Peptides against a protein of PDB entry 7Q4I. Designs and how they scored, part 132

Target 1, 281 residues: chain A of PDB entry 7Q4I
Amino acid sequence: HENSTIAERLYSEVRVLCWIMTNPSNHQKKARHVKRTWGKRCNKLIFMSSAKDDELDAVALPVGEGRNNLWGKTKEAYKYIYEHHINDADWFLKADDDTYTIVENMRYMLYPYSPETPVYFGCKFKPYVKQGYMSGGAGYVLSREAVRRFVVEALPNPKLCKSDNSGAEDVEIGKCLQNVNVLAGDSRDSNGRGRFFPFVPEHHLIPSHTDKKFWYWQYIFYKTDEGLDCCSDNAISFHYVSPNQMYVLDYLIYHLRPYGIINTPDALPNKLAVGELMPEI

## One batch from the design tools (peptide; made by RFdiffusion4, then SolubleMPNN)

Design b2_p20_5_s1 (from b2_p20_5, 12 letters changed)
Fold by OpenDDE base, seed 5:
Structure b2_p20_5_s1 (fold): chain B 281 residues (1-281), chain A 20 residues (1-20)
Amino acid sequence: as target 1 above (281 residues)
Amino acid sequence: SAEEEEYEKKVKEAAEYLKL
């Protein structure tokens, strides 16, 4: 028998709406496997597409398909969330249809923060945005106040937010959020280990898997090491996870247990005031 | 922009690397 009492408490106190970036060609190939695995642990799960799918719970946004429309889809997704779902959750996660997320670990990271604090979290990158921006592939999570500021203050103003649908969606939302004073939070754990990952676990855990000239090492906002010290024991996300790997990760994380090892959870941190952040490590 | 094209190129290179 498993003791889920703390996870159940956090499920009620730290409500997460997950929206999944997808397209009609990926509904059956990818998105349905998110719904069958980690997506079932969100308080609400919505698939953002260009076509409706009642089996998937996919929304048809008024956007075209293609890589050049990802920013357009992100803008329309957050408008849809603000109009229909802003009170259904405290936190709003964007993920791709090949992102895997440990939602309990995200709730643990978010627990001390007020959803009225204008903040967002993810894998922070350095370029293009002064405070940094969050990698689109690793997934990123906005507070309710961050969504409000994005939709109400940023999107209507072409000086604050790009009006066209072109550009890298994660960079463009990062610029918009900075322009409305939404803070790019630090998602690292108390040991300085990352929680959001733009690649599969293997690529982060295996030392020297990538050349030191690999672009990722220039893009990461916080210095990180390779190997077991790359990643928090409470890691939140991985990207480029195949449908088969999602079921493997679900088994390894939620079912496979070493006999005789019992992990006791750390104590919950103190709650922060509105506008207060955890100190940077 | 040249920056957007560079980012898209880097994302593509990462996606190709992860398929190996």
Scores: peptide ipSAE 0.024, ipTM 0.658, DockQ to the pose 0.110
Fold by OpenDDE base, seed 2:
Structure b2_p20_5_s1 (fold): chain B 281 residues (1-281), chain A 20 residues (1-20)
Amino acid sequence: as target 1 above (281 residues)
Amino acid sequence: SAEEEEYEKKVKEAAEYLKL
């Protein structure tokens, strides 16, 4: 028997709406497997598409398909969330249909923060945006206030937010959020280890899997190491996770236990005031 | 933008690298 009391408390106190970036060709191939694995641990799960799918709970956004429409889809997704779901959660996660998320670990990271704090979290990259931006593939989570500022203050103003649908989705939202004073938070754990990952666990955990010239090492906002110390014990997300790997990860994380090893969770941190961030590590 | 094209290229290169 597991003691889920703290996880249940966090499920109630740190409400997360997860929206999944998908398309009609991926509803059955990818998105369905998100719904059957980690997506079931969100307080609300919505698939953002160009076509409706009642089995998936997919929303047809007024956007075209293809990579050049990802920014358009993100804008319309957050408009839809703001209009229909802004009170259904405290935090609003974007993930791809091949992102895997440990939602409990995200709730733990978010617990001290007020949802009225204009902040967002993810795998922070340093290029293009002064405060950094969050990797689209690793997924990123906005506070309720960040969503409000994005939709109400940024999107209607072409000087603050790109009006067309072109561009790198994650960079463009990062620019918009910066322009409305939404803070790019630090998602690292107390040991300085990352929680959001733009690749599969294997690529982060195996030393020298990537060349030192690999773009990722130039893009990361915070210095990180390869190997076992790459990743928080409370890691939140991984990207390029195949549908089969989602079920493997669900088994490994939630079912497989080493007999006789009991993990005692750390105490919850103190809650921060509105506008307050955790101290830099 | 040239930056967007470079980013897309890097993302594509990463996606190709991740398939190997």
Scores: peptide ipSAE 0.082, ipTM 0.730, DockQ to the pose 0.089
Fold by OpenDDE base, seed 1:
Structure b2_p20_5_s1 (fold): chain B 281 residues (1-281), chain A 20 residues (1-20)
Amino acid sequence: as target 1 above (281 residues)
Amino acid sequence: SAEEEEYEKKVKEAAEYLKL
């Protein structure tokens, strides 16, 4: 028997809408497995596609399919959210259909922040955007105010936000958000360990898994290490997670327990004022 | 942009590396 009282409190106080980037070819192959695993822990779950699927709760956005349309799909997804769902949540997570997310750990990270603070979180990368941008694959979460600024202030202005649908979606949203003073937050824990990961756990946890020339080491905004110290005990996301691995992770995180070990959660931090951020480490 | 194309290439290279 588990005591979920704090998790239930955070579920009510830190409402998360998760939207999943998918396509019709992935509805059954990938997206369905998100819905059956971690996506069920979102306050609201929407699949953003080019075709409607009532079993999946997929929305047909007015965009084409293919890699060159990801930015177009991200813009239309946030427009759809703003029009239909802006009051259904406090925070708005983008994830891919092969991203796995521990939503409770995300709520814990977000708890001190006001949803009226113009901020977003994820795996921060340093190239192309002065304040950095968040990795598309690791998933990124916008405050309600960040969504408002993106849709109302950035998207209508070609000087602030790219009107074309081409380009790297995560870089382009990062540029747009910077141009409307949405802050690229620090998602690290109090020990400086990352919470959002652009790869599977194995690639972060195994030392020397990658060459030092691997682009990730040049892209990461904050210093990170490989091995057990790579990752927060409250890690939020991993990318390139197969459908089978989603069920394994769901079992390992939510069902498998070492008998006789009781985890006592840390105290919740104080809530921040509107516009206030946690200090960077 | 040339930067976006380079990023897309790097993401693709990473995705290929992660499949190995």
Scores: peptide ipSAE 0.068, ipTM 0.716, DockQ to the pose 0.109
Fold by OpenDDE base, seed 3:
Structure b2_p20_5_s1 (fold): chain B 281 residues (1-281), chain A 20 residues (1-20)
Amino acid sequence: as target 1 above (281 residues)
Amino acid sequence: SAEEEEYEKKVKEAAEYLKL
């Protein structure tokens, strides 16, 4: 028997809407496996597509498919969320159909923050955007106020937000959010360890898996290490997770236990005021 | 932009490298 009392409390107090970036060709191949694994732990789960799928709960957005339309799909997804779902959650996660998320760890990170604080979190990258932007693949989470500012203040103004549907989705939303004073938060834990990861666990956990010339080391906003010190004990996301690996991760995280080891959770931090951030580490 | 194309290329290269 597991004691889920704190997780149940956070499920009620830190409500998360997860929207999944997908396409019709991936509904059965990828998105269905998100729904069957980590997506069931969101307070609300929506699949954003170009075609409706009633089994998946997929929304047909008025956008084309392909990489050149990802930014268009993100804009329409957040418009749809703002119109239909802005009060259904406090936080709004974007993830890909090959992103895996530990939603309980995300709720723990978000707990001290007000959803009325204009902030968003993810794996912060440093190029193109002065405050940084969050990696699209690692997934990123907006506060309710950040969604409001994005949809109401940024999207209607071509000077604040790119009107066309081309470009790097995560860079473009990062520019828009900066232009409406949505803060790019620090998602690191109290030890300075990352929580959102743009790659599979293996790539972060295995030292020297990537060349030192790999673009990621030039893009990462905060200094990061390889090996077990790469990653928070409360890590939130990984990207490029295959459908089979989603079930493996679900088993390892939620079912497999070493007998006789009891995990005692840390105390919840104090709640912050509206507009207040955790001190940078 | 040339920067966006470079980023998309880097993401694609990462995706190919990470393809389990």
Scores: peptide ipSAE 0.026, ipTM 0.673, DockQ to the pose 0.131

Design b2_p20_5_s2 (from b2_p20_5, 15 letters changed)
Fold by OpenDDE base, seed 3:
Structure b2_p20_5_s2 (fold): chain B 281 residues (1-281), chain A 20 residues (1-20)
Amino acid sequence: as target 1 above (281 residues)
Amino acid sequence: EEEKEKYEKLVEEAANFRKL
């Protein structure tokens, strides 16, 4: 028998709404596999699309399809969440239909923070935004206060937030959030290891898999290594995960166990005051 | 435009990286 008592406690105390960026062509190909794997561990799961799908609980947002509409879809998704779901959770995760997320590890990272703190977390990138921004592919999580500030303060003001639907989705939300004093948090663990990853596990875990000139090394806000020391034991997300790889990850993380190895969870940190952040490493 | 082209290149490089 597995002892899930602390995970059940965190499920109740650190409520997460996950919204999945998808499109009608990916409902059956990708999105349903999110619902059947890691998405079932969210407190609320919503698929944001241009077409309704009752099997997925997919919402038809008033946006066009294509890469040039991702920013438009993100704006409408957070408006929809604010209008219908702002009290259903404490934290609001954006993920793609090919992002895999270990929701329990995200709850562990978020536990010390107040949802009334204007903060968001993800894989922090340094270009374009002074405080940094979170990689769209790795997924990013906003506090309830961050969602409120984004929807109520940023979106209505073209000086604070881009009114058109063009541009890099993750950069544009990062600019908007900075302009309303939402803090770009540090998602690294106590050892300085990353938790949100914009690529598949293989690309982070295998040393020298990427050229040293690869853009990622110029974009990453915090220095990171490759290999087994790249990644927290409590890693949260990976991107570019195929539907088949989602089931493999679900099996490896939640079902496969080495006999006789019992992991005891670390003690929960102290809760922070409203507006307080963990010390940067 | 330049930010969009940079992002499109990033996405293309990442998509090519998926094929490896």
Scores: peptide ipSAE 0.021, ipTM 0.654, DockQ to the pose 0.111
Fold by OpenDDE base, seed 1:
Structure b2_p20_5_s2 (fold): chain B 281 residues (1-281), chain A 20 residues (1-20)
Amino acid sequence: as target 1 above (281 residues)
Amino acid sequence: EEEKEKYEKLVEEAANFRKL
């Protein structure tokens, strides 16, 4: 029997609504596998689409399909969340239908923060936005106050937030959030290791002969090494995870145990005041 | 071959880190 007491406590104290970016062509191919794996560990799970699907719990947003509408879909998703679900959670995760998330590790990272702090977390990139922005594929999580500021203060003002549906979704939300003083948090662990990853585990863990010219090394906000030091033991997300790999990861993380190895979790950090961040490492 | 050796080394380093 596993001792889940701390995980159960964090499930109650750090409530997470997960919304999944999907489309009607991916409901059966991708999104349902999120629902059957890591999405079941969210306090609330919603699929944001252009068509309703009652089996999936998919919402039909008033947006067109296609890559050029991702920013439009993100705006409408957060409007829908603010209108219907702002009190259902403390934190609001965006993920793709091929993102895998270890929700317990996200709750651990978020535990010290107030949901009334205007902050968001993810894989931080340095271009285009002064404070940085969070990679769309790795997933990113907003505090309740960050969602409020985004929907109420940023979206109605074309000077603060792009009214058009065109552009890179992650860059555009990053600009909007910066313009309403939502802070781009540091997601790294106490050893400086990343927690949100825009690629599969294999691409981060195995030092690929990725040409030093690979865009990722120019985009990453914090310097990260390749290999074992790339990734926190409490990693939160990976992107480009196939439906089959989601079940493999779900088995490896939650079911497969090395007999006789007992992991004692670290003590929870002290809670921060409203507006406080963890020290930068 | 080189990717496999890197993976085997990674698994070994992870196994050694869990033994510390």
Scores: peptide ipSAE 0.008, ipTM 0.490, DockQ to the pose 0.027
Fold by OpenDDE base, seed 5:
Structure b2_p20_5_s2 (fold): chain B 281 residues (1-281), chain A 20 residues (1-20)
Amino acid sequence: as target 1 above (281 residues)
Amino acid sequence: EEEKEKYEKLVEEAANFRKL
């Protein structure tokens, strides 16, 4: 028997709406596997598409398909969330249909923060945005106040937020959020290890996968190492996870146990005041 | 345009990285 008492408490106290970026060609190929794996651990799960799918719970947003429309889809997704779901959760996760997320680890990271704090978290990149921006593929999570500021203050103002649908969606939302004083949080653990990852675990854990000239090392906001010290024991997300790998990760994380090893969870940190952040490491 | 090309190149590099 597993003791889930703390996870159940956090499920109630740290409510997460997950929205998945997808398209009609990926509903059956990718998105349904998110719904059957990690997406079931969100308080609410919505698939953002250009076509409705009642089996998937996919919403048809008023946008075209293709890479040039991802920013348009992100804007319409957050408008839809603000209009219909802003009170259904405290935190709002964007993920791709090939992102895998350990939602319990995200709730643990978010627990000390007020949802009224204008903050968002993810894999922070340093280019283009002064405070940094969060990598789109690793997934990023906005507080309720961050969503409000994005939709109500940023989107209606072309000086604060790009009105067209072109550009990198993660960079463009990062610019908009900075312009309305939403803080790019530090998602690292108490040991300075990352929690949101723009690649699969293998690419972060095995140093031989990347040259020192690999673009990722120039983009990462915080210095990180490869190998076992790359990743928090409370890691939140990985990107480029195949449908088959999602089921493998679900088995490894939630079912496979080494006999005789009992992990006791760390104590929850103190709650922060509204507008307060954890100190950077 | 230059930012878009840089991002598209990054996505391609990441896609190539997945094939290794």
Scores: peptide ipSAE 0.020, ipTM 0.637, DockQ to the pose 0.110
Fold by OpenDDE base, seed 2:
Order: structure tokens, then C-alpha cells, then sequence
Structure b2_p20_5_s2 (fold): chain B 281 residues (1-281), chain A 20 residues (1-20)
């Protein structure tokens, strides 16, 4: 039997609403596999689409489909969340229908922070935004206050937030959030290892998989290494995860155990005051 | 589809095994 007492405590104390970016063509192909795997560990799970799907529990947002509408869909998704769900959670995760998330590890990272702190977390990239922005594919999580500032302060002001639906969604939300003083947090562990990953585990864990000229090494905000030291033992997300790989990851993380190895969780850190961040490492 | 169902079944069976 597993002792889940700490995970159950964090499920109650660190409430996460997960919204999944999808489209009608992916409801059956991808999104349903999120619902059947890691999405079941969110406190609330919503699929944001252009069409309603009662089997999936998908919301039809007033947006068109296609890559050029992703920013529009992100804006409407957070408007919908603010209107209907702002009190249903403390933290609000965006993920894609091919992102895999270890929600317990995200709760552990978020535990010290107040949801009233204007902060968001993810895989931080350095281009285009002074404080950085979070990679869209790796998924990013906003505090309740960050969602409020985004929807109420940023979106209504064309000087603070892009009014059209064009552009890279992750860059555009990063600009909007910076303009309303939402802080781009550090998601690294105490060893400086990343937790949010814009690729599959294999791509980060295998040093020979990436050329040193690969754009990722120029985009990362924090210096990281390849191999086993690339990734926190408490890693949160991976991107480009196929539907089959989601079930494999669910098995490996939640079911497969090496006999005779007992993991003791680290002590929870002290809670921070409102507006306080963890020290830089 | 068959591979997905096999993996889904494997995860479900493993979850049930841990509840025993």
C-alpha cells in the first residue's frame, strides 16, 4: 500500500484547475487520453475548444480554429475561467492536449506560494519579454491573482495586452502578465534543475539528442545541463507526449516500483507571505 | 486504437492490483 497522506493534503491545500488547449479534431484523438491519465489528478479539468463535447466535457469558446487563433483561445479560456471558476482553484494550469503533467509535483512547487501573489510558473524562456515568459508547450500555471490581473487589468487595455488573436500565445500572455506586474517565477528545484519541459523526457535526458546549436539552449532563461541532471526528481511536465506515451508515463510514474526502494518525501517548505517569492538560486 | 486500449488496460490493472 502507498502512503498518499501528503499528496492528499496538497490536493486539498493547493487546488489546481487544469485547462487543456484542444480542438474538435483532437477531442477523441488526444484530449480524451489526457482525461483518462494525468487530467484526473487535477481538482478541476476543463477542455477548451471551439465546439462543445459532452463526453469530453469540452467548452466551446467563441474563437476560430488553427494555429493563428491560439492566442485568441488562451484569452477566451482565461475569461471563461475568471467568470465561472476563479474560486474553484488556487492555481490555473494551461496545458496542451499532448502535454503530460505530474500534478503532485506541481502542488509541491506551489505549496509555499500564496495564490494571492501575482506569480506564474513554467519553462522560462528569455527572448521577447524582459522578465522572461513561460513556454506554451511545457504548460504554465498562474496564481488566482495572476488570472485576475490578466483578465481584469491586462485584457481590457490594448496598451498592456494584444487585442488581436495573432502571435505566439506564450509570448503574448508573457507580455500581458509582465505589464500588470505578474512575476515570472523560478520553477527550478533546490539543485537548480528544471521542472517544466517543452519536449519528451528522452529529448532532455539523452545528451546526444540535441545539437548545441539547437534553439532551446538559446531560449532557456536559466542555464541547464543535459542528461540525468537536466531534470528535477520532482519534474512537473513534458510536451509532445503521444496518447500512448501518456498511458506509459502513468504506468511508470504511478504504478511501476523498484522492489525494496522506499522514497521518503522531503519536508514541506515554510509558507511565504503574500507577494513573497522563494530566494533566487 | 488496440495499443491504446492495451496500455489503458495495463494502467487500470496496475491500479487495481495496488488496491489489493
Amino acid sequence: as target 1 above (281 residues)
Amino acid sequence: EEEKEKYEKLVEEAANFRKL
Scores: peptide ipSAE 0.008, ipTM 0.444, DockQ to the pose 0.022

Design b2_p20_5_s3 (from b2_p20_5, 14 letters changed)
Fold by OpenDDE base, seed 3:
Structure b2_p20_5_s3 (fold): chain B 281 residues (1-281), chain A 20 residues (1-20)
Amino acid sequence: as target 1 above (281 residues)
Amino acid sequence: EEEKKKFEKKVEEAAKFREL
């Protein structure tokens, strides 16, 4: 029997609403596999689509489909969350229907922070936004206060937030959040290792002969090494995870155990005051 | 348009990375 007492405590104290970016063509192909794997560990799971699907608990947002409408869908998703679900959680995760998330590791990272602190976390990128922005594919998590500021202060003001539905979704929300003083947090662990990843584990763990000209190395806000030291032992997310890989990851993370190795969790850090951040490394 | 082209290129480069 696994001792889940700390995980159960964090499930209660660090409530996470996960919303999944999807479309009707991916409900059966991708989204249902999120629901059957990591999405079941969210306190609330909602699929944001253009069509309703009662099996998925999918919401039909008033937006068109296609890559050009992702920003529109993100705006409507957070409006929907603010209207119907702002009190159902403390933290609000955006993920894609091919993002895999270890929700317990996210709760551990979020534990010291107040949900009333205007902050968000993810894989931080440096271009376009002065404080940085979070990679859309890696997923990003907003505090309750960050959602409030985004929906109430940013979205109604075309000077603060892009009114049209075009553009890079992750960049546009990053601009909006900066304009309402939502802080782009540091999601790295105490060793400076990343927790949110915009690619599959293989691409981060295996030193790829990726050309040093690969955009990722120019986009990352914090310098990270490739290889086994790339990734936190408490990693939170990976992107481009196929439906089959989601089940493999669920098995490897939650079921497969090396006999005789018992992981003792580190002590929880002290809680921060409202508006306080962990020191940047 | 330029931001869109940069994003599309970013996604295409990332998609090529899925095939590797």
Scores: peptide ipSAE 0.023, ipTM 0.687, DockQ to the pose 0.111
Fold by OpenDDE base, seed 2:
Structure b2_p20_5_s3 (fold): chain B 281 residues (1-281), chain A 20 residues (1-20)
Amino acid sequence: as target 1 above (281 residues)
Amino acid sequence: EEEKKKFEKKVEEAAKFREL
């Protein structure tokens, strides 16, 4: 028997709406596997598509398909969330239909922050945006206030937010959020280890898996190492996770136990005031 | 090797899309 008391508390106190970016061709191939695995641990789960799917419970956004419309989907998804769901959660996660998320670890990271603080978290990249932006593939989470500022203040103003649907969705939302003073938070743990990952665990955990010239090392905002020190013990997300790998990860994280090893969770940190951030590491 | 190449290709495509 597991003691889930703290996880249940955080489920109630740190409410997360997860929206999954998908398309009609991926409803059955990818998105349904999110729904059957990690997506069931969100307080609310919504699939954002261009077509309705009654089995998936997908929303048809007024956007076209293809890579050139990802920014359009992100804008319409957050408009839809703001109109229908802004009070259903405290935090609003964007993920892809091949992102895997440990929602309990995200709640733990978010616990000290007020949802009225204009902040967002993810895998922070340094190019294009002065404060950085969050990698789209790793998933990123906005506070309720960040969603409000994005939809109400940024989107209606072409000087603050790109009006067309073209461009890299994660860079464009990063620009918009910076322009309305939404802070790009630090998602690292107390040891300086990352929590949001734009690749599968194998690519981060295996030393020298990538060349030092690999773009990722030029894009990361914070210095990170390869190997076991790459990743927080409370890691939140991985990208390029196949449907089969989602079930493997669900088994490894939530079912497989080494007999005789019991982890005691760390004490919850103190809650921060509205507008306050954790100290930089 | 094929998975690594697919990864590198996806990564390159993502990087190219960010540079546009």
Scores: peptide ipSAE 0.026, ipTM 0.693, DockQ to the pose 0.759
Fold by OpenDDE base, seed 4:
Structure b2_p20_5_s3 (fold): chain B 281 residues (1-281), chain A 20 residues (1-20)
Amino acid sequence: as target 1 above (281 residues)
Amino acid sequence: EEEKKKFEKKVEEAAKFREL
């Protein structure tokens, strides 16, 4: 028998709206598999597209398709969330249609924080933005206050937020959020291990998989190593996960168990005050 | 090796897009 009492409590106390970046060509190929796997563990799941799909629960945003329009889609997605869903959750996750997320581990990381704290979390990168920005592919999560500041304070002001739809979406939202004093949080665990990953588990777990000159080592905000110590036991996300790998990960994480090994969850940390962050490690 | 090269290429393309 599995004891889910703490996970059920966190599902109620740490409400997460997940929005998935997708397009009409990926509704059946990718997005449907998110809905059938990890997306079912979100409190609310919405697919942000350029075409409506009632079977998927996809929203048609007023934007074009292609990589050059990802920033436009991100702006319109958060406008849509603010208008229709700002009270449906406490936290608002962006993920891609090839991102896999362990939502329970995200709720555990978010539990001490107030949703009224202007903060967001993800895989923090150091270039272009002074406080850093969160990798788009690893997924990133905004507090309710961060969404409010982004939509109400940043987006209407071209001096604070880029008005055109061009540029790297994760860099551009990172600039906008910094300009309205939304803090780029530390998502590492108490051992300093990462939780949000811009690649598949294999690429992080296997040492020397990448060249030492690989851009990732220059982009990562916090120093990390490859191997088994790369990743938190409470890891949250992986990117470039194929549709087939989503079902494999769902089986391995939620069904497959070594007989006789009992996992005891750590105690929940104390809740922080509004505006308070966990100490950096 | 081919999947690794394809990954490195996809990642280089993502990095180039960030430099613009």
Scores: peptide ipSAE 0.027, ipTM 0.689, DockQ to the pose 0.722; fails the geometry check
Fold by OpenDDE base, seed 1:
Structure b2_p20_5_s3 (fold): chain B 281 residues (1-281), chain A 20 residues (1-20)
Amino acid sequence: as target 1 above (281 residues)
Amino acid sequence: EEEKKKFEKKVEEAAKFREL
């Protein structure tokens, strides 16, 4: 018997719409496994595709397929969300069809923030955008106000947001959001450990898995180490998670328990005012 | 960007190798 009272409270108070970036070739291979695992813990789950799939709840966006259209798909996905779903949630997560997300840990991170604060969170990278931008693969979450500013203020203005569908999706949304004063938040825990990860747990947890010359160490906005101290105990996301690994993670996180160990959750922080952020660590 | 794409591809390939 689990005491889920706090998780149930956060499910109601921190409503999350998850949209999954996918394509028709991945509906059965990847996306359905998101729906069967972590995606079921979102308040709303939508798959953004180029073809409709009623079994998946996939939306056909007016975009072509291929890596060159990811930015186009992100723009149309947020337009669709703003038109149909802006009141269905407080927070709007983008994830890939190979991203795994612990939604309860995301709700815990988001709890103090107002959804009317123009902020977004993820794995922050330092290049190309002055305030940083969030890694596309790790997933990133926008407040309701951030979505409003993106769709209403940024997208209609070619000087604020790239009109073409080409470019790195994560960089382009990061530029657009900066140009409408959406803040790139700090997603680290109180110990300075990351919560959003652009790779599988193994790549972060195993020391010396990557050369120090590896691009990631030059891209990461906040300094982080490899090993057990790499990752928050309240980690939110991992990328490049295979369909089989999603079920393994779902079992390990939500079903497997060490007998006789009881985890007491930390107290919830105080809620912040509109426009207020947690202090940077 | 090219190094990011190369590594993403390697990680995608490594992820595919775990599906085998």
Scores: peptide ipSAE 0.026, ipTM 0.681, DockQ to the pose 0.092

